Peptides against a protein of PDB entry 5YCA. Designs and how they scored, part 58

Target 1, 132 residues: chain A of PDB entry 5YCA
Amino acid sequence: RSLPAERNPLYKDDTLDHTPLIPKCRAQVIEFPDGPATFVRLKCTNPESKVPHFLMRMAKDSSISATSMFRSAFPKATQEEEDLEMRWIRDNLNPIEDKRVAGLWVPPADALALAKDYSMTPFINALLEASS

## One batch from the design tools (peptide; made by RFdiffusion4, then SolubleMPNN)

Design b2_p12_8_s1 (from b2_p12_8 with P1A T4S E6D)
Fold by OpenDDE base, seed 2:
Structure b2_p12_8_s1 (fold): chain B 132 residues (1-132), chain A 12 residues (1-12)
Amino acid sequence: as target 1 above (132 residues)
Amino acid sequence: APMSLDELEAAP
């Protein structure tokens, strides 16, 4: 597959220690029609544009929003590029489509595989290790 | 309808 050419400079080094990012994560309870659900979120700010994105984890099953990962990693990607990547994820990984929240959500192992491809491993490790 | 990712990120 082909990923977008321009990547968020926040993710220039995939080898950094993730532990300083853990306390930056925050848990929040969201009310849905069928009841509350807890999410863990990590604010990721592009150091050049200063535009933030939030990486998201479902606290209960540790599913990670692949869509949010992609949008953070490739802030100038087109909708077509996103659609192509999401199709690849459907065909090659194990995503779920939750009825409460939009986007593709993937289990931890798949999230880490994507993180390697997007050069954002420290951020996903931190998000997965944060308490809820 | 599911909550959009933008709404989820903006939620308090």
Scores: peptide ipSAE 0.582, ipTM 0.932, DockQ to the pose 0.952
Fold by OpenDDE base, seed 4:
Structure b2_p12_8_s1 (fold): chain B 132 residues (1-132), chain A 12 residues (1-12)
Amino acid sequence: as target 1 above (132 residues)
Amino acid sequence: APMSLDELEAAP
């Protein structure tokens, strides 16, 4: 597969200690037609553009939004590039399509695999370890 | 319809 050429400079170093990011995560309860669900979110601001994205984890099963990861990692990606990556994820990983929220959601192991590809490992580790 | 990611991010 082909990933976008330009990556968010926030993720320039995949080897950083993730623990300082843990307290930056926040849990939120969102009401849905079938009941409430808790999400854990981590605000990730592009240091160059100052545009924030939120990395998202479902508290219940620790599924992480792959779509949000991609959008944060590749701020200049085209819709076509996103579509290609999402198709790749469908074909190669174990995504979950949740009726309550859009995008592709992947289990923790898959999220970490993507994190390696996107150079987001510290951020995903922190998101996974944060309390809900 | 499912909540969009933008809406999810904007949720309080």
Scores: peptide ipSAE 0.584, ipTM 0.932, DockQ to the pose 0.932
Fold by OpenDDE base, seed 1:
Structure b2_p12_8_s1 (fold): chain B 132 residues (1-132), chain A 12 residues (1-12)
Amino acid sequence: as target 1 above (132 residues)
Amino acid sequence: APMSLDELEAAP
């Protein structure tokens, strides 16, 4: 597959220690028609554009929003590029389409695989280790 | 309809 050419400079170094990011995560309870659900989120700000994206984890099963990962990693990606990657994820990983929230959500192992591809491993590790 | 990611990110 082909990923977008330009990546968020926030993710220039995939080898950084993730532990300082853990306390930056925040848990939040969202009310849905079928009841509340807790999410853990990590604010990721593009150091050049100053535009933030939130990486998102479902607290209950630790599913990570692959869509949010992609949008954070590739700020100039087209919708077509996103659609292509989401199709790849559907075909190659184990995503969940939740009825409550949009996008593709992937289990931790898949999230870490994507994180490697997107050069954002420290951020996903922190998100997974944060308390809810 | 599911909550959009934008809406989820905007939620307090």
Scores: peptide ipSAE 0.584, ipTM 0.932, DockQ to the pose 0.946
Fold by OpenDDE base, seed 3:
Structure b2_p12_8_s1 (fold): chain B 132 residues (1-132), chain A 12 residues (1-12)
Amino acid sequence: as target 1 above (132 residues)
Amino acid sequence: APMSLDELEAAP
């Protein structure tokens, strides 16, 4: 597959210590028609554009939003590029499509595989280790 | 309908 050419400069170094990012994560309870669910979120701001995105984890099963990862990693990606990557994820990984929230959500191992591809491993490690 | 990612990020 071909990923977008320009990546968020926040993710220039995939070897950073993730520990300092853990306390920056925040848990939130969201009410849905069938009951509440807890999410853990990490605010990631592009240092050049100053545009933030939130990386998202479902607290219960540690599923990570692959869609949010992609949008944060590739700020200038087209809709066609996103669609192509989401198709690749469907074909090669183990995503779920939750009835309560949009996008593709992947288990921790798949999230870490994507994180390596997107050069955002420290951020996903922190998100996975944060308390809920 | 499922909550959009934009709505999820905006939720308190």
Scores: peptide ipSAE 0.580, ipTM 0.932, DockQ to the pose 0.931

Design b2_p12_8_s2 (from b2_p12_8 with P1A T4S)
Fold by OpenDDE base, seed 5:
Structure b2_p12_8_s2 (fold): chain B 132 residues (1-132), chain A 12 residues (1-12)
Amino acid sequence: as target 1 above (132 residues)
Amino acid sequence: APMSLEELEAAP
């Protein structure tokens, strides 16, 4: 597959220690029609543009929002590029579509595979290790 | 309808 050409400079080094990022994660309880659900999120700010995105994990099953990962990693991606990547994820990984929240959500192993592709490994490791 | 990711990210 072809990923967008320009990547968020926040992710220039995939080898950084993830442990300092763990305490930066925050749990939040969101009320849905069928009851509350807890999410863990990590704020990721592009150091050049100063635009933030939140990486998101469902606390219950540790599913990670692949859509949010993509949008954070590739801030200038077109909708078409996103759609192509989401289709690739559907075809090659094990995503779920949750009735409560939009986007594709992937299990931890798939999230780490994407993280490697997007150079986000420290951030996803931290998000997965954070308490909820 | 499901909550958008933008709304989820914006939630306190």
Scores: peptide ipSAE 0.602, ipTM 0.935, DockQ to the pose 0.915
Fold by OpenDDE base, seed 2:
Structure b2_p12_8_s2 (fold): chain B 132 residues (1-132), chain A 12 residues (1-12)
Amino acid sequence: as target 1 above (132 residues)
Amino acid sequence: APMSLEELEAAP
């Protein structure tokens, strides 16, 4: 697979300590037709463009939105590039498609594998360790 | 219909 050429400068260093990011995470309860669900979110702002994206975790099973990871990591990616990566994820990882929310959601181990590829390991570790 | 990621991010 080919990842987009330009990456969010927020993720320039994959070796940073993740612990300062943990208290920046926030839990929220979202009401769905079949009942409430809790999500944990981490606001990630591109230091150059100042455009924020939220990394998202389902509190119950710790699934992470791979789609949100990709969009945060590659802010200039085309739809074709996103489609290609999502296809790769379907073929190589263990994503789920939740009926309540859009995008591909992956279990923690898969999220960390993607985080390594996208150079955003500290952010995913923090998101996974945050309380709900 | 599932909630979009944009809607999820915007949720209070």
Scores: peptide ipSAE 0.599, ipTM 0.934, DockQ to the pose 0.954
Fold by OpenDDE base, seed 3:
Structure b2_p12_8_s2 (fold): chain B 132 residues (1-132), chain A 12 residues (1-12)
Amino acid sequence: as target 1 above (132 residues)
Amino acid sequence: APMSLEELEAAP
């Protein structure tokens, strides 16, 4: 598959130690019609544009928002490029479409595979290890 | 309808 050419400079080094990012994660309880659910989120700010995105984990099963990963990694991606990548994820990984929240959500192993492709491994490791 | 990702990010 073809990923967008320009990547968020925040992710220039995939080999960084992830442990300093763990305490930067925050848990939040969201109220839904069928009850509350906890999410863990990590604020990721593009150092050039200063635009933030939040990487998101469902606390209960550790599913990660692949859509949010893509949008953070590729700030200049077109809708067509996003649609193409989401289709690839559907065809090659094990995503879920949750009734409560939008986007594609993937299990931890799939999230780490995407993180390698998007050069954001330290951030996903931190998000997965953070307490909820 | 499911909560949008934008709404999720904006939630307190």
Scores: peptide ipSAE 0.599, ipTM 0.934, DockQ to the pose 0.947
Fold by OpenDDE base, seed 1:
Formats: C-alpha cells, sequence, structure tokens
Structure b2_p12_8_s2 (fold): chain B 132 residues (1-132), chain A 12 residues (1-12)
C-alpha cells in the first residue's frame, strides 16, 4: 500500500522509550445512550504546526482508533488517502466499527502493527499501558 | 449516529 509522503515530525524516531508518555495519558468517561464508556487518550502535538491530535483507546477492550492514528501521523493526507488506508485496514487487519464512536478501531496487536508502519510505536505502547 | 472522532477528542 501507499502511505502519505509526509509524516508528522513528532514520530521521527520510532525507537524512543515510551515510558515517559504513560503518565501523559488521561482516562475519560464518556456518556453514550447505552451507558458510559471509558477512553484513554494521549495528546500528540505536531511540533511544527502545533496542531494536536488525540490518540484514543477504549479502556474496556483496549481497541485503538486507527483513524486517529492515521490523522495524527499524516497531517497533510487527503480524504482519499485516508479512505484508501482505512480500506486496507478493513481488508488486512481486524477492525471494528463501534456504534457509539466513529472511525475504525483495532485491537492492540493491530494497533502496534499500524504503529510500526506509521512510526508511532512509543505512543501506542504508552497508550496501551496507561491505566484507565 | 456515532460520536465523531472530533467530538470525542473535544470531550472534557
Amino acid sequence: as target 1 above (132 residues)
Amino acid sequence: APMSLEELEAAP
């Protein structure tokens, strides 16, 4: 597959220690029609543009928003590029489409696979290890 | 309708 050419400079080094990021994660309870659900989120700010994105984990099953990962990793991606990647994820990984929240959500193993592709491994490791 | 990711990010 073809990923967007320009990546968020925040993710220039995929080998960094993730542990300092763990305490930066925040648990958040969101009220939905069918009841509350807890999310863990990590604020990721592009050091050049200063635009933040939040990486998101469902606390219950540790599903990670692949859509948010992509948008954070590729800030200049077109909608078409996003759609193509989301289709690839559907075809090659094990995403879920939750009725409560938009986007594709993937289990931890898939999230880490994407993290490798997007050079986001420390951030996803931290997100997965954070308490909820 | 599901909550958008933008809304989720903006939630307190």
Scores: peptide ipSAE 0.601, ipTM 0.935, DockQ to the pose 0.932

Design b2_p12_8_s3 (from b2_p12_8 with P1A E6D A10S)
Fold by OpenDDE base, seed 3:
Structure b2_p12_8_s3 (fold): chain B 132 residues (1-132), chain A 12 residues (1-12)
Amino acid sequence: as target 1 above (132 residues)
Amino acid sequence: APMTLDELESAP
């Protein structure tokens, strides 16, 4: 596969210590038609554009939004590039399509695999370790 | 029907 050429400068160093990011995560209860669900979110701000994106984890099974990871990592990606990557994820990983929320959600191991590809390892480690 | 990611991020 071919990932977008330009990456969010927030993710320039994949080797940084993740522990300072853990307390920056926040748990949030969302009401859905079938009942409430808890999410853990981490605000990630592009240091150049100042545009924030939230990385999202379902508290119950630790599934992480691959779509949000992609959009945060590649701020100038086209819809076609996103569609291509989502198809790759569907074909090569183990995504879940939840009826309550949009996008592809992947289990922790898959999220860490994507994090390596996107240079987001510290952020995904922090998101996974945060309390809910 | 499903909540969009933008809506999820914007939820209080």
Scores: peptide ipSAE 0.537, ipTM 0.920, DockQ to the pose 0.977
Fold by OpenDDE base, seed 2:
Structure b2_p12_8_s3 (fold): chain B 132 residues (1-132), chain A 12 residues (1-12)
Amino acid sequence: as target 1 above (132 residues)
Amino acid sequence: APMTLDELESAP
């Protein structure tokens, strides 16, 4: 597969210590028609454009939004590029499509595999380790 | 209908 050419400069160094990011995560309870669910989110701001995206984890099963990861990593990606990557994820990883929320959500191991590809490892480690 | 990612990010 081919990923978009331009990546968010926030993710220029995949080897940084993730521990300072853990306390920056926040848990929130969202009310859905079938009941409440807790999500953990981490605000990631592009240092050049100053546009923020939130990385999202379902607290209960630790599923991570792959779609949010992609959009944060590749802020100038086209819809076609996103669709291509989401198809790759469906074919090669183990995503779920939750009826309550949009996008592809992947288990922790898959999220870390994507994080390596997107150079987001510290951020995903922090998101996974944060309390809910 | 499922909540969009934008709605989830902006939720209280």
Scores: peptide ipSAE 0.536, ipTM 0.920, DockQ to the pose 0.973
Fold by OpenDDE base, seed 5:
Structure b2_p12_8_s3 (fold): chain B 132 residues (1-132), chain A 12 residues (1-12)
Amino acid sequence: as target 1 above (132 residues)
Amino acid sequence: APMTLDELESAP
């Protein structure tokens, strides 16, 4: 597959210690028609553009939004590039489509595989280890 | 309809 050429400079170093990012995560309860659900979110700000994106985890089963990862990693990606990557994820990983929230959500092992591809490993490790 | 990612990010 072909990933977008320009990556968020926030993710320039995949080898950094993730532990300082853990306390930056925030848990949030969202009310849905079938009941409440808790999400853990990590605010990721592009150091050049100053535009923030949130990485998202479902607290209960630790599913992570692959869509949020892609949008944060590749700020100039087209919709076609996003669609291509989401198709690759469907074909090669184990995503779920939740009826409550949009996008593709992947289990922790798949999220870490994507994190390696997107150079986001410290951020995904922190998101997975954060309390809910 | 499911909540969009933009709505989820904007939730208080």
Scores: peptide ipSAE 0.536, ipTM 0.919, DockQ to the pose 0.902
Fold by OpenDDE base, seed 1:
Structure b2_p12_8_s3 (fold): chain B 132 residues (1-132), chain A 12 residues (1-12)
Amino acid sequence: as target 1 above (132 residues)
Amino acid sequence: APMTLDELESAP
Protein backbone atom coordinates (compact mmCIF):
# COMPACT_ATOMS: atom_id res chain seq x y z
CA ARG B 1 0.00 0.00 0.00
CA SER B 2 0.97 3.61 -0.39
CA LEU B 3 1.32 5.86 2.62
CA PRO B 4 1.53 9.63 2.45
CA ALA B 5 4.93 10.95 1.49
CA GLU B 6 5.41 13.40 4.33
CA ARG B 7 5.58 12.10 7.87
CA ASN B 8 5.50 13.99 11.14
CA PRO B 9 9.14 14.68 12.02
CA LEU B 10 8.32 13.65 15.58
CA TYR B 11 8.55 10.09 14.32
CA LYS B 12 11.88 10.32 12.54
CA ASP B 13 13.48 7.68 14.76
CA ASP B 14 11.48 4.55 15.47
CA THR B 15 14.23 3.04 17.62
CA LEU B 16 14.11 5.44 20.54
CA ASP B 17 13.47 4.24 24.06
CA HIS B 18 9.77 4.49 24.82
CA THR B 19 10.02 4.55 28.60
CA PRO B 20 10.40 8.32 28.94
CA LEU B 21 7.05 8.69 27.20
CA ILE B 22 5.13 6.56 29.68
CA PRO B 23 4.72 9.24 32.34
CA LYS B 24 3.58 11.65 29.67
CA CYS B 25 0.43 9.63 29.13
CA ARG B 26 -2.75 10.70 30.87
CA ALA B 27 -5.83 8.74 31.78
CA GLN B 28 -9.21 10.37 31.47
CA VAL B 29 -12.72 9.23 32.20
CA ILE B 30 -15.28 10.18 29.63
CA GLU B 31 -18.99 9.90 30.20
CA PHE B 32 -21.02 8.22 27.50
CA PRO B 33 -24.71 7.46 27.35
CA ASP B 34 -24.07 3.86 28.32
CA GLY B 35 -21.65 4.78 31.09
CA PRO B 36 -18.15 5.97 31.72
CA ALA B 37 -15.10 4.78 29.85
CA THR B 38 -11.46 5.44 30.56
CA PHE B 39 -9.05 6.46 27.86
CA VAL B 40 -5.33 6.89 27.99
CA ARG B 41 -3.94 9.57 25.78
CA LEU B 42 -0.50 10.72 24.75
CA LYS B 43 0.05 14.20 23.41
CA CYS B 44 2.21 14.15 20.32
CA THR B 45 3.31 17.53 19.07
CA ASN B 46 4.78 18.03 15.65
CA PRO B 47 8.06 19.77 16.42
CA GLU B 48 7.88 21.86 13.28
CA SER B 49 4.25 22.88 13.07
CA LYS B 50 3.66 22.73 16.83
CA VAL B 51 0.30 21.11 16.14
CA PRO B 52 -0.59 18.43 18.67
CA HIS B 53 -2.43 15.20 18.14
CA PHE B 54 -3.44 12.83 20.86
CA LEU B 55 -2.86 9.13 20.51
CA MET B 56 -5.72 7.35 22.20
CA ARG B 57 -6.11 4.01 23.96
CA MET B 58 -9.23 2.52 25.43
CA ALA B 59 -8.09 1.52 28.87
CA LYS B 60 -10.30 -1.52 29.21
CA ASP B 61 -9.26 -3.53 26.18
CA SER B 62 -6.20 -1.54 25.11
CA SER B 63 -7.67 -0.78 21.71
CA ILE B 64 -5.85 2.09 20.06
CA SER B 65 -7.23 4.58 17.60
CA ALA B 66 -5.65 3.82 14.28
CA THR B 67 -7.23 6.94 12.89
CA SER B 68 -5.48 9.11 15.44
CA MET B 69 -2.21 7.37 14.67
CA PHE B 70 -2.58 8.06 10.99
CA ARG B 71 -3.51 11.68 11.48
CA SER B 72 -0.57 12.23 13.78
CA ALA B 73 1.89 10.45 11.54
CA PHE B 74 0.76 12.09 8.33
CA PRO B 75 -0.25 15.67 9.04
CA LYS B 76 -0.56 16.61 5.38
CA ALA B 77 -2.50 13.56 4.30
CA THR B 78 -5.65 14.08 2.31
CA GLN B 79 -8.97 12.65 3.29
CA GLU B 80 -8.65 10.31 0.35
CA GLU B 81 -5.34 9.02 1.62
CA GLU B 82 -6.83 8.49 5.06
CA ASP B 83 -9.80 6.67 3.60
CA LEU B 84 -7.54 4.40 1.62
CA GLU B 85 -5.48 3.54 4.66
CA MET B 86 -8.55 2.92 6.79
CA ARG B 87 -9.83 0.59 4.11
CA TRP B 88 -6.53 -1.22 4.12
CA ILE B 89 -6.78 -1.58 7.88
CA ARG B 90 -10.28 -2.99 7.57
CA ASP B 91 -9.11 -5.48 5.00
CA ASN B 92 -5.87 -6.55 6.63
CA LEU B 93 -6.14 -6.02 10.38
CA ASN B 94 -8.79 -6.47 13.03
CA PRO B 95 -10.31 -3.07 13.69
CA ILE B 96 -13.31 -2.28 15.81
CA GLU B 97 -15.78 0.46 15.10
CA ASP B 98 -17.02 1.48 18.51
CA LYS B 99 -20.43 3.09 18.73
CA ARG B 100 -19.22 5.58 21.30
CA VAL B 101 -16.23 7.01 19.50
CA ALA B 102 -15.34 7.62 15.89
CA GLY B 103 -12.55 6.08 13.86
CA LEU B 104 -11.05 2.65 13.65
CA TRP B 105 -9.75 1.13 16.85
CA VAL B 106 -7.31 -1.74 16.68
CA PRO B 107 -6.01 -4.22 19.22
CA PRO B 108 -2.50 -3.84 20.58
CA ALA B 109 -0.85 -6.19 18.11
CA ASP B 110 -2.39 -4.36 15.20
CA ALA B 111 -1.46 -1.03 16.71
CA LEU B 112 2.14 -2.11 16.93
CA ALA B 113 2.05 -3.28 13.34
CA LEU B 114 0.78 0.11 12.28
CA ALA B 115 3.31 1.77 14.53
CA LYS B 116 6.07 0.04 12.64
CA ASP B 117 4.62 1.22 9.36
CA TYR B 118 4.23 4.77 10.65
CA SER B 119 7.51 4.84 12.59
CA MET B 120 5.64 5.37 15.87
CA THR B 121 6.75 2.32 17.83
CA PRO B 122 8.05 4.13 20.92
CA PHE B 123 4.87 6.13 21.24
CA ILE B 124 2.56 3.18 20.91
CA ASN B 125 4.61 1.12 23.33
CA ALA B 126 4.40 3.91 25.86
CA LEU B 127 0.69 4.31 25.32
CA LEU B 128 0.15 0.60 25.86
CA GLU B 129 2.25 0.47 29.00
CA ALA B 130 0.82 3.54 30.68
CA SER B 131 -1.42 3.10 33.68
CA SER B 132 -5.10 3.85 33.60
CA ALA A 1 -23.76 9.84 17.17
CA PRO A 2 -20.30 8.75 18.19
CA MET A 3 -17.91 11.23 19.69
CA THR A 4 -15.47 12.52 17.13
CA LEU A 5 -11.77 12.11 17.65
CA ASP A 6 -11.42 15.85 17.88
CA GLU A 7 -13.97 15.93 20.65
CA LEU A 8 -12.26 13.05 22.38
CA GLU A 9 -8.93 14.82 22.22
CA SER A 10 -10.50 17.95 23.61
CA ALA A 11 -12.16 16.23 26.52
CA PRO A 12 -10.87 17.29 29.94
Scores: peptide ipSAE 0.538, ipTM 0.920, DockQ to the pose 0.928

Design b2_p12_8_s4 (from b2_p12_8 with P1A E6D)
Fold by OpenDDE base, seed 5:
Structure b2_p12_8_s4 (fold): chain B 132 residues (1-132), chain A 12 residues (1-12)
Amino acid sequence: as target 1 above (132 residues)
Amino acid sequence: APMTLDELEAAP
């Protein structure tokens, strides 16, 4: 597959220690029609543009929002590029579509596979290790 | 309709 040309400079080094990022994660409880659900989020700010995105994990099953990963990693991606990547994820990984929240959500192993592709490994490791 | 990711990110 072909990923967007420009990547968020926040992710220039995939080998960084993830442990300092763990305490930066925050749990939030969201009320849905069928009851509350907890998410863990990590704020990721592009150091050049100063635009933030939140990486998101469902606390219950540790599913990670692949859509949020993509949008954070590739801030200048077109909708078409996102759609192509989401289709690739559907075809090659094990995503779920949740009735409560939009986007594709992937299990931890798939999230780490994407993280490698997007150079986001420290951030996804931290998000997965954070308490909820 | 499901909550959008933008809404989820914006939620306190």
Scores: peptide ipSAE 0.580, ipTM 0.929, DockQ to the pose 0.943
Fold by OpenDDE base, seed 1:
Structure b2_p12_8_s4 (fold): chain B 132 residues (1-132), chain A 12 residues (1-12)
Amino acid sequence: as target 1 above (132 residues)
Amino acid sequence: APMTLDELEAAP
């Protein structure tokens, strides 16, 4: 597959220690029609543009928003590029489409696979290890 | 309709 050419400079080094990021994660309870759900979120700010994106984990099953990962990793991606990647994820990984929240959500193993592709492994490791 | 990711990020 073809990923967007320009990546968020925040993710220039995929080998960094993730542990300092763990305490930066925050748990948040969101009220939905069918009841509350807890999310863990990690604020990721592009050091050049200063635009933040939040990486999101469902606390209950540790599903991670692949859509948020993509948008954070590729800030200049077009909607078409996003759609193509999301289709690839549907075809090659094990995403779920939750009725409560938009985007594709993937289990931890898939999230880590994407993290490798997007060079954001430390951030996903931290997100997965954070308490909820 | 599901909550958008933008809305989720903006939630208090």
Scores: peptide ipSAE 0.582, ipTM 0.930, DockQ to the pose 0.957
Fold by OpenDDE base, seed 3:
Structure b2_p12_8_s4 (fold): chain B 132 residues (1-132), chain A 12 residues (1-12)
Amino acid sequence: as target 1 above (132 residues)
Amino acid sequence: APMTLDELEAAP
């Protein structure tokens, strides 16, 4: 598959130690019609544009928002490029479409596979290891 | 309808 040409410069080095990012994660409880659910989120700010995105984990099953990963990694991606990648994820990985929240959510192993492709492994490792 | 990702990010 083809990924967008320009990547968020925050992710220039995929080999960084992830442990300093762990305490930067935050848990939040969201109220839904059928009850509360906890998410863990990590604020990721593009060092050039200063635009932030939040990487998101469902605390209960550690599912990660692939959509948020893509949007953070590729700030200049078109809607067509996003749609193409989401289709690839559906065809090649094991995503879920949750009734409560939008986007594609993937299990930890799939999230780490995407993280390697998007050069954001330290951030996903930190998000997965953070407490909820 | 499901919560959008923008709404999720904006939630307190």
Scores: peptide ipSAE 0.577, ipTM 0.929, DockQ to the pose 0.971
Fold by OpenDDE base, seed 2:
Structure b2_p12_8_s4 (fold): chain B 132 residues (1-132), chain A 12 residues (1-12)
Amino acid sequence: as target 1 above (132 residues)
Amino acid sequence: APMTLDELEAAP
């Protein structure tokens, strides 16, 4: 697979300590037709463009939105590039498609594998360790 | 219909 050429400069260093990011995470309850669900979210702001994206975790099973990870990591990616990566994830990882929320959601181990590829390991570790 | 990621981010 080919990842987009330009990556969010927020993720220039994959070796940073993740612990300062943990208290920046926030839990919220979202009401759906079949009942409430809790999500943990981490605001990630591109230091150059100042455009934020939220990394998202389902509190119950710790699934992470791979789609949100990709969009945060590659802010200039085309739809074709996103489609290609999502296809790769379907073929190589263990994503789920939740009926309540869009995008591909992956279990923690898969999220960390993607985080390594996208150079955003500290952010995913923090998101996974945050309380709900 | 499922909630979009943009809607999820914007949810209160």
Scores: peptide ipSAE 0.579, ipTM 0.929, DockQ to the pose 0.977

## One batch from the design tools (peptide; made by RFdiffusion4, then SolubleMPNN)

Design b2_p13_3_s1 (from b2_p13_3, 4 letters changed)
Fold by OpenDDE base, seed 3:
Structure b2_p13_3_s1 (fold): chain B 132 residues (1-132), chain A 13 residues (1-13)
Amino acid sequence: as target 1 above (132 residues)
Amino acid sequence: SAMTLEELEKLFE
């Protein structure tokens, strides 16, 4: 597969220690028609554009939003490029489509695989280790 | 009737 050419400079070094990011994660209860659900999120701001995106984890099953990872990693990606990557994820990983929140959600192991591809390993490790 | 990711992000404080 071909990933977008321009990557968020926030993710320039995927070898950094993730532990300083853990206390920056926040848990929040969100109300849905079928009841409440807790999400753990990490606000990631592009240092060049100053545009933020949230990386997010469902607290209950530790699923990570792959779609949010992609959008944060590739700020200038087209919808077509996103669709292509989401198809790749469907074909090669084990995503789920949640009824409450759109996009593809992947289990921790798949999230870490994507994190390696997107150079986001410290951020995903922190998100997975944060309390809910 | 799933919430979009953009809508969810708006709820995060």
Scores: peptide ipSAE 0.731, ipTM 0.955, DockQ to the pose 0.901
Fold by OpenDDE base, seed 4:
Structure b2_p13_3_s1 (fold): chain B 132 residues (1-132), chain A 13 residues (1-13)
Amino acid sequence: as target 1 above (132 residues)
Amino acid sequence: SAMTLEELEKLFE
C-alpha cells in the first residue's frame, strides 16, 4: 500500500519512551442512545500546525480508532488516500465498525501494527496502558 | 446513525 507522503512531525521518532504519555490520557463517559460508553483519549497536537487530533480507545474492549490514527498521522491526506488505507485495513487486519461511532476500530494488536506503520508506537502504547 | 469522529472529539473535554 501507499501511505501519504507527509507525516505529522509529532511522530518523527517511533522509539521514544511511552510512559510520560500515560498520565496525559483521559477517560470520559459519553452518552449514547443505547447507554453510556467510556472512552480513553489522548490529545495529540501537531507541533507545526498546532492542530489537535484525539487518539481514542473504547474502554470496554480496548478497540482503538484506526481512522483517528490515520488522520492524526497524515494531516494533509486526501479523502481518497484515507479510503485507500481503510480498504487495506479491512482486507489485512481485523477491524470492526461500531454502531455508535463511525470509522474503523481495531483491536490492540492491530493498533500496534498500524502504529508501527505510522510511527506512532509510543502514543498507542500509552493509550493502551492508560486506565479507564 | 453513528456519531462521526468529529462529533465525538467535540465532546471530549
Scores: peptide ipSAE 0.732, ipTM 0.956, DockQ to the pose 0.884
Fold by OpenDDE base, seed 5:
Structure b2_p13_3_s1 (fold): chain B 132 residues (1-132), chain A 13 residues (1-13)
Amino acid sequence: as target 1 above (132 residues)
Amino acid sequence: SAMTLEELEKLFE
């Protein structure tokens, strides 16, 4: 598949140690009609544009928002490019569409596969290891 | 309906 040409410079090095990012993650309980749910999030700021995006994990089953990963990795991507990638994820990985929060959510193994493709491995490792 | 990702981000402290 083809990914957008321009990537967030925050993710220039996929080999960096992830452990310094772990304490930057935060857990928060969000209330929904069907009850509370805990999310772990990591604020990722593009060093050039200064625009932040949150990477996010559902604490209970460790599902990670693939949509948020894509939007953080490719800040200049078009909606069409996002739609194409989400279709690829549906066809090749094991995403779920959660009833509470929009976008595609993927299990940890799929998140790490995407992280490799998007050069986000340290950030996803930190998000997965953070406490909830 | 499901909350958007943008709406969820606005709730994060």
Scores: peptide ipSAE 0.731, ipTM 0.955, DockQ to the pose 0.868
Fold by OpenDDE base, seed 1:
Structure b2_p13_3_s1 (fold): chain B 132 residues (1-132), chain A 13 residues (1-13)
Amino acid sequence: as target 1 above (132 residues)
Amino acid sequence: SAMTLEELEKLFE
């Protein structure tokens, strides 16, 4: 597969220690029609554009929003590029389509695989280790 | 019926 050419400069170094990011993660209960659900989120601000995106984990099953990862990593990606990547995820990983929140959600192992591809490993490690 | 990611982000404090 091919990923977008321009990546968020926040993710320039995939080898950094993730532990300083853990305290920046926050858990929050969100109310849905079928009941409450806890999400752990990490605010990630593009240092050039100053536009933030949230990386997010469902506390119950530790699923990570792959769509949010992609959008954060590739701020100038086209919809076609996103669709192509989401198709790849469907074909190669184990995503779920949650009834409550749109996009593709992937289990921790898949999230870490994507994180490596997107150069987001410290951020996803922190998100997975943060308390809920 | 599902909430969009943008909508969820707006709820985060």
Scores: peptide ipSAE 0.732, ipTM 0.956, DockQ to the pose 0.881

